# Designs tried in a protein design run: peptides against a protein of PDB entry 7BDX. Part 139

Target 1, 212 residues: chain A of PDB entry 7BDX
Amino acid sequence: EMGAAACTLLWGVSSSEEVVKAILGGDKALKFFSITGQTMESFVKSLDGDVQELDSDESQFVFALAGIVTNVAAIACGREFLVNSSRVLLDTILQLLGDLKPGQCTKLKVLMLMSLYNVSINLKGLKYISESPGFIPLLWWLLSDPDAEVCLHVLRLVQSVVLEPEVFSKSASEFRSSLPLQRILAMSKSRNPRLQTAAQELLEDLRTLEHN

## One batch from the design tools (peptide; made by RFdiffusion4, then SolubleMPNN)

Design b2_p17_2_s4 (from b2_p17_2, 9 letters changed)
Fold by OpenDDE base, seed 4:
Structure b2_p17_2_s4 (fold): chain B 212 residues (1-212), chain C 212 residues (1-212), chain A 17 residues (1-17)
Amino acid sequence: as target 1 above (212 residues)
Amino acid sequence: as target 1 above (212 residues)
Amino acid sequence: MKGLLAEELFPKGLLAE
């Protein structure tokens, strides 16, 4: 209980740039993010089946951890820190996104995808995550999720890759050959307006890239 | 481990005024401080004898909690919050200071005394803690500690009581009848210059009050 | 670009360092 409460408060306050700087300026940041990855991994490995108690202290704790990572990654210095000093955490997040089944741990997936999206704003971060083995297959796996928020954040991450020529060119062949076009087209007809827009924008971006 | 790491980071960032306001502006503050008191109490009750592993994750966790309370109490809005909404935590801190033996959990005592001193800056806070049953005997009990930092923070809290006529007048008779004058006089000769000064200043303040 | 944020923070006293 107390750990979850403390982590939840730390998550809440990490929405401020000044707090992110304070977290990273201390001597404890490296250890914290190292243990964060291990804790998130342990939680995902302890899940029995596809049902999650979303209101459990353990779940809330892991959500708060993922929220902290997201908020740190929202800031330029936070992205730099994660990409330079916490690559193992990024690798862990990518792995966990692959380990979770469609519909499993939806909230955690959303937070992890938000963190990766934030990292992708940095060209060095985008290079790192997009060059991870199995990254393109992982995006398509995640895009099979029934949850609209999961899919939305996957599409945002795909868009970050597509909009960066230096990154997209390296994987363009794999991307084009494996693109779940019918799935993205289906999302462009979603009743969720955010998902609909994101899918439509991505389709337009992809069309623009085919003409060049 | 992860709980201690998160709490340690929260402690570190709580040194900022902007962070204390964020902690208190959220819907989780009440629960956090309630569980904080319970956690600190459970830790103190679990201590076997007078030896403490200061480097244990459990000890570091409780130190971080006490540090957070101190840093929150350092701010006007934090003092107001504690005095208005977390009185049980203040009562718990007072109780734990009584439960700990001289020389036991020195670092925790210092942090708890710092928090009470910070609360005492607010007249409402000073009234609340000074009107707690056994408060004056508790101060003298704590002043028997062999640690100079414990004694220093006790003297600061005593000084806060003595310097506030509205509070001091209510307990002046008990205070005068139980004052460990020889102990304070001994501290005025301490090799610790901070303790020496605090004891000397308190002796001067007490002399001033006897002439009025 | 500013990333996706989760929100906010508060202030000062005797700082436990």
Scores: peptide ipSAE 0.185, ipTM 0.722, DockQ to the pose 0.312; fails the geometry check
Fold by OpenDDE base, seed 5:
Structure b2_p17_2_s4 (fold): chain B 212 residues (1-212), chain C 212 residues (1-212), chain A 17 residues (1-17)
Amino acid sequence: as target 1 above (212 residues)
Amino acid sequence: as target 1 above (212 residues)
Amino acid sequence: MKGLLAEELFPKGLLAE
């Protein structure tokens, strides 16, 4: 209870850049992000099935942790810190996204994907996550999720790869050969306008890359 | 571990007025401060003896909670919130200060006394804590502590009472009859310059009240 | 008046609302 309440407050205030600078400027940041990864991993490993107690103290605690990571990654110095000093946390997020089934832990997946998207704004961060073993298969695995918000954040991360030639060129063959084009085309017809737009934009970006 | 790390980060950032406003502006603040009191009470009740594991996760967690309360009370809106919406937490702090032995939990006592001193800057807060049952005996109990920092913060709180005529007049008879004058005189000769100064200033304030 | 502060540490990012 108390840990979840404190972490939820920290999540709320982490929306401030000055608060993120205050978190990182201390000697506590390294330990905090190390334990964050371990705690998130422990939570995912404790899940026996797809039924998540969304309102449990443990769930709210892990959501707040993922929210904090997202909010830290939202700013330049936070991205730099994660990419330079907390790569194990990024590896953990990638692992956990692979370990979760379609439809399982939707809110956690969204927060983790938002954090990876924020990290991808830094070219060094985008390089690091895209060069991770199994990254492209992981994107397609996540795109099989029935949840529109999960799929939306996957499409945003795919777009970050596609829009960066230095990253895309390294994986272009694997990317093109494994692309779930029919799934993305189906999303471009979604009733969710945000998902529809993101899928259509990605299809336009992909068409531009086929003509060059 | 993770709860302590999150709470320690929240403590650090709570030194900012904007962070305190962000903590209080949310619907989570009431619950957080309620659980804070319960957690601090549980910790003090779990102590079998005077040996505190100063570096334990539980100790660091409770120190961070007390630090957060102190930092919230350091600003006007934080004092107003505590005095209007979290009086049970103030009652808990007063209770816990009475339950702890001389020399026990020195760091926690200091943080709790700092929070009460900060609350005493608000006249409504000073009235509330000074009208609490056993407040004057509690001050003298705490002043028996061997620790100079505990005694310093007790003297500051005593000075807050003495400098406010509307508060002091209600308890002046009890205050004068029970005042550990010899103890305060001994503190005015301390090798700790902060304790020496605080004791001397309080003695001067008391002399001024005897001549009026 | 500003009260006594109990001090610890730092930073800010894209907001998860």
Scores: peptide ipSAE 0.021, ipTM 0.702, DockQ to the pose 0.318; fails the geometry check
Fold by OpenDDE base, seed 3:
Structure b2_p17_2_s4 (fold): chain B 212 residues (1-212), chain C 212 residues (1-212), chain A 17 residues (1-17)
Amino acid sequence: as target 1 above (212 residues)
Amino acid sequence: as target 1 above (212 residues)
Amino acid sequence: MKGLLAEELFPKGLLAE
């Protein structure tokens, strides 16, 4: 209980830029983000066994950790820190997104995808995550999720790749050959307005790149 | 491990005024401070049994909690919150300071005394803690501690009482009848300059009150 | 650019540094 409460508060306060700077300015940040990755990995590995109630203290703890990582990545100095000093955490997030099945642990997927999107705002971060082995197949695996919020954040991450010529040029062949176009077209007709807009914008960006 | 790491980071960032405002502005603050008191109480109750290593994850967790409470009490809005909405936590801190023996858990005593001192900066807080049953005997119990840092923070808390006429008038009879004057006089000759100064100032304040 | 926030914040006294 107390660990989940403390981590939930740390998550809450991590939405401040000053708080993120304070976390990163201390000598404990490296250890914290190292243990964060290990804790998230241990939690996801435990899901294949006992029905972990999504409302458990353990689940709330891991959600708060993923929220903290997202909020740290929301700030320029936080992105730089994660990409320079916590690459293992980024690798762990990519791994866990691959290990989770469609519809499984939706809230955690959303938070992890938000963190990767925030990292992608930095060209150095975008290069790092997009050059990860299996990144393009991972995007399509995640886009097979029935959850609209998961799919929305996948489409945003795809857009970050498509809008950066230095990154897109490296993956353009694999991207074009494996693009789930029918799935994205179906999302452009979604009743979820955020998902609909994101799918439409991505389809327009892709059309612009096919003509260039 | 992860709980102690998260709580240590929350402690570190709680030294910012913006961070305490954000803790207090969220809907989780009340629950957090309620569980904080329970966790600190459980820890102190466990000390009479197994030799809890002071360097344990559990000890570090409780030190971080006491640090957070101290840092929240350092800010005007944090003091107001604790005195209005977390009085049970203040009562718990007073109880735990009474339960701990001289020389026992010095670091925790210092942090708890710092939190009470910070609360005493607010007249409403000072009234609340000084009107607690056994408060004056508790101050003398704590002043019997061999640790100079414990004694320093006790003397500061005594000074907060002595410098506030509305508070001192209520306890003046008990205070005068039980004052460990020889102990304070011995502290005024301490080799610790902070303790020496605090004891000298308090003796001067007391002399001023005896002549008024 | 600000990233996507998963939000909440906290501040000072005698600082337990």
Scores: peptide ipSAE 0.189, ipTM 0.719, DockQ to the pose 0.353; fails the geometry check
Fold by OpenDDE base, seed 2:
Structure b2_p17_2_s4 (fold): chain B 212 residues (1-212), chain C 212 residues (1-212), chain A 17 residues (1-17)
Amino acid sequence: as target 1 above (212 residues)
Amino acid sequence: as target 1 above (212 residues)
Amino acid sequence: MKGLLAEELFPKGLLAE
């Protein structure tokens, strides 16, 4: 309980750039983000056993951690820190996204996808995550999720890859051969306006790349 | 481990007035400070059993909590919050200071005394804590501590009482009858310059009050 | 470019109950 409450407050204040700078300017940042990855991994592994209620203190704690990572990645110095000093955490997030089943831990998936999207704003970060083993299959696995918000953030991450010629050129063959086009087309007809728009924009970007 | 790390970071960033405002502006502040008091109390009660190593994760966690309370009390809006909305936490701090033996949990005592001192900057806070049952005997109990930093913060809290005529007048008879004058005189000869100065200033303030 | 803040998706911060 107390750990979750403290971590939730830290998450809330991490929306400030100055707070993120204070977190990263301390000598504890490296250890904190290392333990963060381990804690999230332990939580996901525990789900195969007892049904953790979504509103458990442990769940709230892990959501707050993922929120902190996302908010740190939202600013330039935070992205630089994660890509330079906390690559293991990025690897852990990618692994956890692969380990979770469709419909499982939706809120955590969304936060982890948001963190990866934020990391992808930095070209070095985008290169790092896109060169991760199984990255393209992972995107399609996540896009099979029934949750519209998960799918939205997958589409945003796909768009980050497509909009960077240097990154897209490396994955273009795999991307074109495995693209779940029918799924993306179905999303472009979604009743969710945000998902509809994101799918439509991605389809336009992909058409532009096919004509070049 | 993770809870202690997160709480330590929250403590570090709580040095900012803007962060304290963010903590208190949220709908979680009341619950957080309630659980904080309970957590500190549970820790102190656990010390009667197994020798918790001073550097344990639990100890670090509780120190971080006490640090957050201190930092919140360091600013005007934080003092107002504690005195208006978290009186139970103040009562808990007073109780815990009474329950701890001389030389026991020195770092925690210092942080708790600092938080009470910060609260005492507000006249309403000073009135509240000084009117607490056993407050004057508690000060003398704490002043028996072998630690110079504990004694320093006790002397500062005593000075806060002495410098407020409205507060001092209510306790003047008890204060004069129980004052450990020989102990304070010994502290005025301390090799610790900060303790020496604080004891000397308090003795001067007390002499000024005896001549009025 | 500023990234996404997690608070926008979970405007009520996950309250540790």
Scores: peptide ipSAE 0.135, ipTM 0.700, DockQ to the pose 0.201; fails the geometry check

Design b2_p17_3_s1 (from b2_p17_3, 12 letters changed)
Fold by OpenDDE base, seed 2:
Structure b2_p17_3_s1 (fold): chain B 212 residues (1-212), chain C 212 residues (1-212), chain A 17 residues (1-17)
Amino acid sequence: as target 1 above (212 residues)
Amino acid sequence: as target 1 above (212 residues)
Amino acid sequence: VEEDRKEVEEIGVEARE
């Protein structure tokens, strides 16, 4: 209980750039993010498939950790830190996103996807994530999720790749050959306005790339 | 491990007034400080007398919690919050200071004494602490500690009482009858300059009060 | 321009359940 409360407060205050800088400016940041990845992995491995006690102290603790990573990645020096010094954490997040089944740990998936999206804001982060083994299959695995919010954040991450020619060109063949176009077209007709818009924008970006 | 790391980071960033305000401005502050007191109490109760693993994750976690309380009490709105809304925590800190033996949990004692001193900066906090049952005996119990830093922070807290006539007058009889003058005189001869100065200043303040 | 695209998660976003 106390761990979840403390970590939740840390998550809340990490929305400030100054707080993120203070976290990273200390000598403990490296160790903290290393243990964070291990803790998140341990949590996902402990999920015996069926009953996610979403409201458990353990779940709240892991959500707060994922939120901290997201907020660190929201600022330039945080992205630089993650991509330079905490690559194992990024690899762990990608792995955990692959290990989770559709509909499993939706909230955690969203937070992890948001962290990856934030890392993808800069070219260095985007290159690192997109060059990860199985990245394209992972995107489609995640896009099979029944949750609209998961799918939305996947589409946003896909868009970050599509909008960067230097990155997209490397994966263009695999991307085009495996693109779940029917799924994205279905999302463009979603009743969720955010999902609908994201799918429509991605389809427009893809059409633009086909004509170039 | 992860709890200690997260709580230590929260402690570090709580040195900022803005962060303390953010912690207190949330709806979770009350619950957090309630659980904090319970966690600190649980830790002290688990101490089987002899082996304090001072470097344990559990110890570091509790030190960070005590540090957070200290940093909250360092600012005006934090003191107000503690005295108005988290009195149970203050009572717990006073109780735990009484439960600990001389030489036991020195670091925790110092942090708890620092938090009480910070609360004593305003009249409302000082009144609340000084009116606590057994407060004067507690001061002398703590002053029997072999650790110079513990004794220093006790003397500072005693000085806060002595310098406030409205508070001191209520306890003056008990204070004078139980004052460990020989111990304070010995501290005025300490090789520790901070302890020496604090003891000397307190003796001067007490002499001034005897002539009035 | 990069900062305009960032996602910041606050406790208030999670408390909307």
Scores: peptide ipSAE 0.023, ipTM 0.807, DockQ to the pose 0.061
Fold by OpenDDE base, seed 4:
Structure b2_p17_3_s1 (fold): chain B 212 residues (1-212), chain C 212 residues (1-212), chain A 17 residues (1-17)
Amino acid sequence: as target 1 above (212 residues)
Amino acid sequence: as target 1 above (212 residues)
Amino acid sequence: VEEDRKEVEEIGVEARE
């Protein structure tokens, strides 16, 4: 209970850039983000049994951890820190996104995807995550999620890859051969306006790349 | 481990006034400080057995909690919050300071005393803590601590009472009858310069009050 | 622009869980 409360407060205040700088300026940041990955991994591994209540202290704690990572990655120095010093955490996030079943831990998936999206704003970060083994299959696995918010953040991450020619060129063959075009087209007709827009924009970006 | 790491980061960033405002601006502050008191109390109750290692994760967690309370109380809005909405936490701190034996949990005592000192900067806060049952005996109990840093912060809290005529007048009779003058005089000769100064200043303030 | 693209998750006062 206390850990979840403290972590939730840290998440809330980490929305401030100055707080992120303060977190990263200390010698404790490396340990914190190392244990963060382990804690998130342990939580996901515990799900194979009883459906943990969504609003449990344990769930809230892990959500707060993922939220902190997201807020750190939202800042330029935070992205630099993650891609230079916390690559294991990024690898863990990618792994956990693959291990979670469609519809499982939707809130956590959203937060993890938001963190990866923020990392993808940095070219070095985008290169790192996109060159991760199984990255392209992972994106398509995540697009199979029934949750519109999960799919939205996946599409945004796909867009980050597509909009960076230096990254896209390396994976273009695999990307083109495995692209779930019909799924993306279906999403462009979603009743969720954000999902609809994201799918439409991605389709436009892809069309632009086919003509170049 | 993760809880201690998160709480330690929250402690570090809570040194910023803007972070304290952000903590208090949320609806989670009340719950956090309520559970803080309970967690600190549970920790102190667990000490009656095995000497918990000073650098344990559990100790570090409780130190961080006490540090957060201190940093909140360092800010005007934080003092207002504590004295208006978290009185139970203040009562818990006073209780725990009484329950801890001389030389026991020195670091925690220092942090708790620092938080009470910060609360005492506000007249309403000073009134609240000084009117707590057993407050004057508690001060003298804490002055029996062999640790110079504990004694320093006790003397500073005593000084806060002495320097506020509206508060001092209410407890002046009890204060004068129980004052450990010889102990304070001994501290004024301490090799610790901070303790020496604090004891000397208090003796001067007391002399000024006897002449008025 | 990085600032326009970043995602910031706030536990807003309005229960943005």
Scores: peptide ipSAE 0.025, ipTM 0.808, DockQ to the pose 0.109; fails the geometry check
Fold by OpenDDE base, seed 3:
Structure b2_p17_3_s1 (fold): chain B 212 residues (1-212), chain C 212 residues (1-212), chain A 17 residues (1-17)
Amino acid sequence: as target 1 above (212 residues)
Amino acid sequence: as target 1 above (212 residues)
Amino acid sequence: VEEDRKEVEEIGVEARE
């Protein structure tokens, strides 16, 4: 209980750039993010057996950890830290997103996807995650999720790839051959306005890339 | 492990006034400080049996909690919060300081005493802690500690009482009758310069009060 | 430009729909 409460508070205050700088400026950051990855992995592995109550202290703790990573990644120095010093954590997040089934741990998926999106703002981060083994299949796996928020954040991450020619050119063949176009088209008609807009924008970006 | 790491980071960042404001501005503060008191109490109660390794994750976690309380109390709004909304935590800290033997959990004692000292900066806080049952005996119990840092922080807290006539007048009779003068005199000759100075200053303050 | 694209998550911002 106390661990979850403390981590939750740390998540809340990590919305501040100054707090992120303070976290990263200390000698504890590397260890913290290493253990974070391990903890998240252990949690996801534990889900195979018991429908852990989503409201458990453990779930809240892992959500807070994912939130902290997201907030760290929201800041330039945080992105630099994650991409340079905590690549294993990024690898873990990518792996966990692959391990989770559609509809499983939706909130955690959203937070992890948000973290990856923030990392993708940095070209080095975008390169790192997009060059991960199975990244393209992972995007489509995640886009099969029934949750609109998951799909939204997947589309945003896909857009980050598409908007960067240096990255997109390396994966363009695989991307085009596997693109779930009908699914994206369906999302462009979603009642969720954010999902609808994201799908429309991505479709426009893709059309522009095919004509160039 | 992860809980201790997260709490340690929260302790570190709580040195900032803005972070304290962020902690207190959320809807989680009350619950957090309630659980903090319970956790600290549970830890101290667990010490009766096993010489818990002072370097355990549990010890580190409790140290971080006490550190957070200290840092919150270092700020005006934090003192106001503690005195108005978290009195049970202050009661717990006072109780735990009484439960710990001389030389036991020195680092925790120091942090708790620092927190009480910070609270004592506010007149309302000083009144609250000084009016606690057994406060005067507690001060002398703590002043029996062999640790110079513990004794230093006790003397500073005693000084806070002595420097506030409205508070001192209420306890002056008990204070004078029980004052471990020989012990304070011995501390005024300490090789620890901070302890020496604090003891000298307190002796001067006490002399001034006897002449008025 | 880069700042406007940032996602910041706070515990309180969960609009439970």
Scores: peptide ipSAE 0.026, ipTM 0.809, DockQ to the pose 0.106
Fold by OpenDDE base, seed 1:
Structure b2_p17_3_s1 (fold): chain B 212 residues (1-212), chain C 212 residues (1-212), chain A 17 residues (1-17)
Amino acid sequence: as target 1 above (212 residues)
Amino acid sequence: as target 1 above (212 residues)
Amino acid sequence: VEEDRKEVEEIGVEARE
């Protein structure tokens, strides 16, 4: 209980850029983010056996950890830290997103996707995650999720790739051959306005690339 | 391990006034400080049986909690919060200081004493702690500690009482009758310069009160 | 541009579910 409470407070205050800088400026940040990845991994591994109640202290704790990673990645120096010093954590997030089934642990998937999106804001971060083994199949796996929020955040991450020619060119062949176009078209007709807009924008971006 | 890491980071960033305000402005602060007291109490109760290594994750976690309380109490709004909304935590700190033996858990005692000193900066806080049952005997119990840092922080807290006539007048009779003057005189001759100075200043303050 | 794109998670957003 106390760990979850402390982590939740740390998550809340990490919405401040100054707090992120303070976290990273200390000598404890590296250890913290190393353990963060391990903790998230251990939690996901536990889900195949016992239905952990989403409202458990353990779940709240892991959600707070994912939230902290997201907020760190929202800041330029935080992205630099993650990409330079905590690549294992990024690899863990990618792996865990692959290990989770469609509809499984939705809130955690959303937070992890948000963190990856934030990392993708910087070209170095985008390169790192997009060049990770199995990245393109992972995107499509995640787009198979029935949850609209998961799909929204996947589409945003896909858009980050599509909008960067240097990154997109490296994967263009695989991307075109495996693109779930029908799925994205279906999302562009969603009743969820955020998902609808994201899918429409991505379709426009893709059309622009086909004409070039 | 992860809980200790998160709490340690929260402790570090709580040195900022803005972070303290952010912690307290949320809806989680009350729960956090309630659990903090319980966690500290549980830890102290565990010490009578197993020699917890001072460097354990559990010890580090509890030290970080005590550090957070100290940093919250360092800020005016934090003192107001503790005195108005978390009195049970203050009572817990006072109780735990009484439960610990001389030389036992020195680092925790120092942090707890620092928190009480910070609370004592405000008249309302000083009144609250000084009017707590057994407060004067507790001060002398703590002054029996062989550790110079513990004694230093006790002397600082005693000085806060002595320097406030409204508070001192209520306890003046008990204070005068039980004052460990020989102990304070011995501390004024300490090789520890901080302890020496604190004891000398307190002796001067006491002399000023005897002439009035 | 980066500030407009970043995702920030606060404790208050989760309490709405």
Scores: peptide ipSAE 0.031, ipTM 0.806, DockQ to the pose 0.110; fails the geometry check

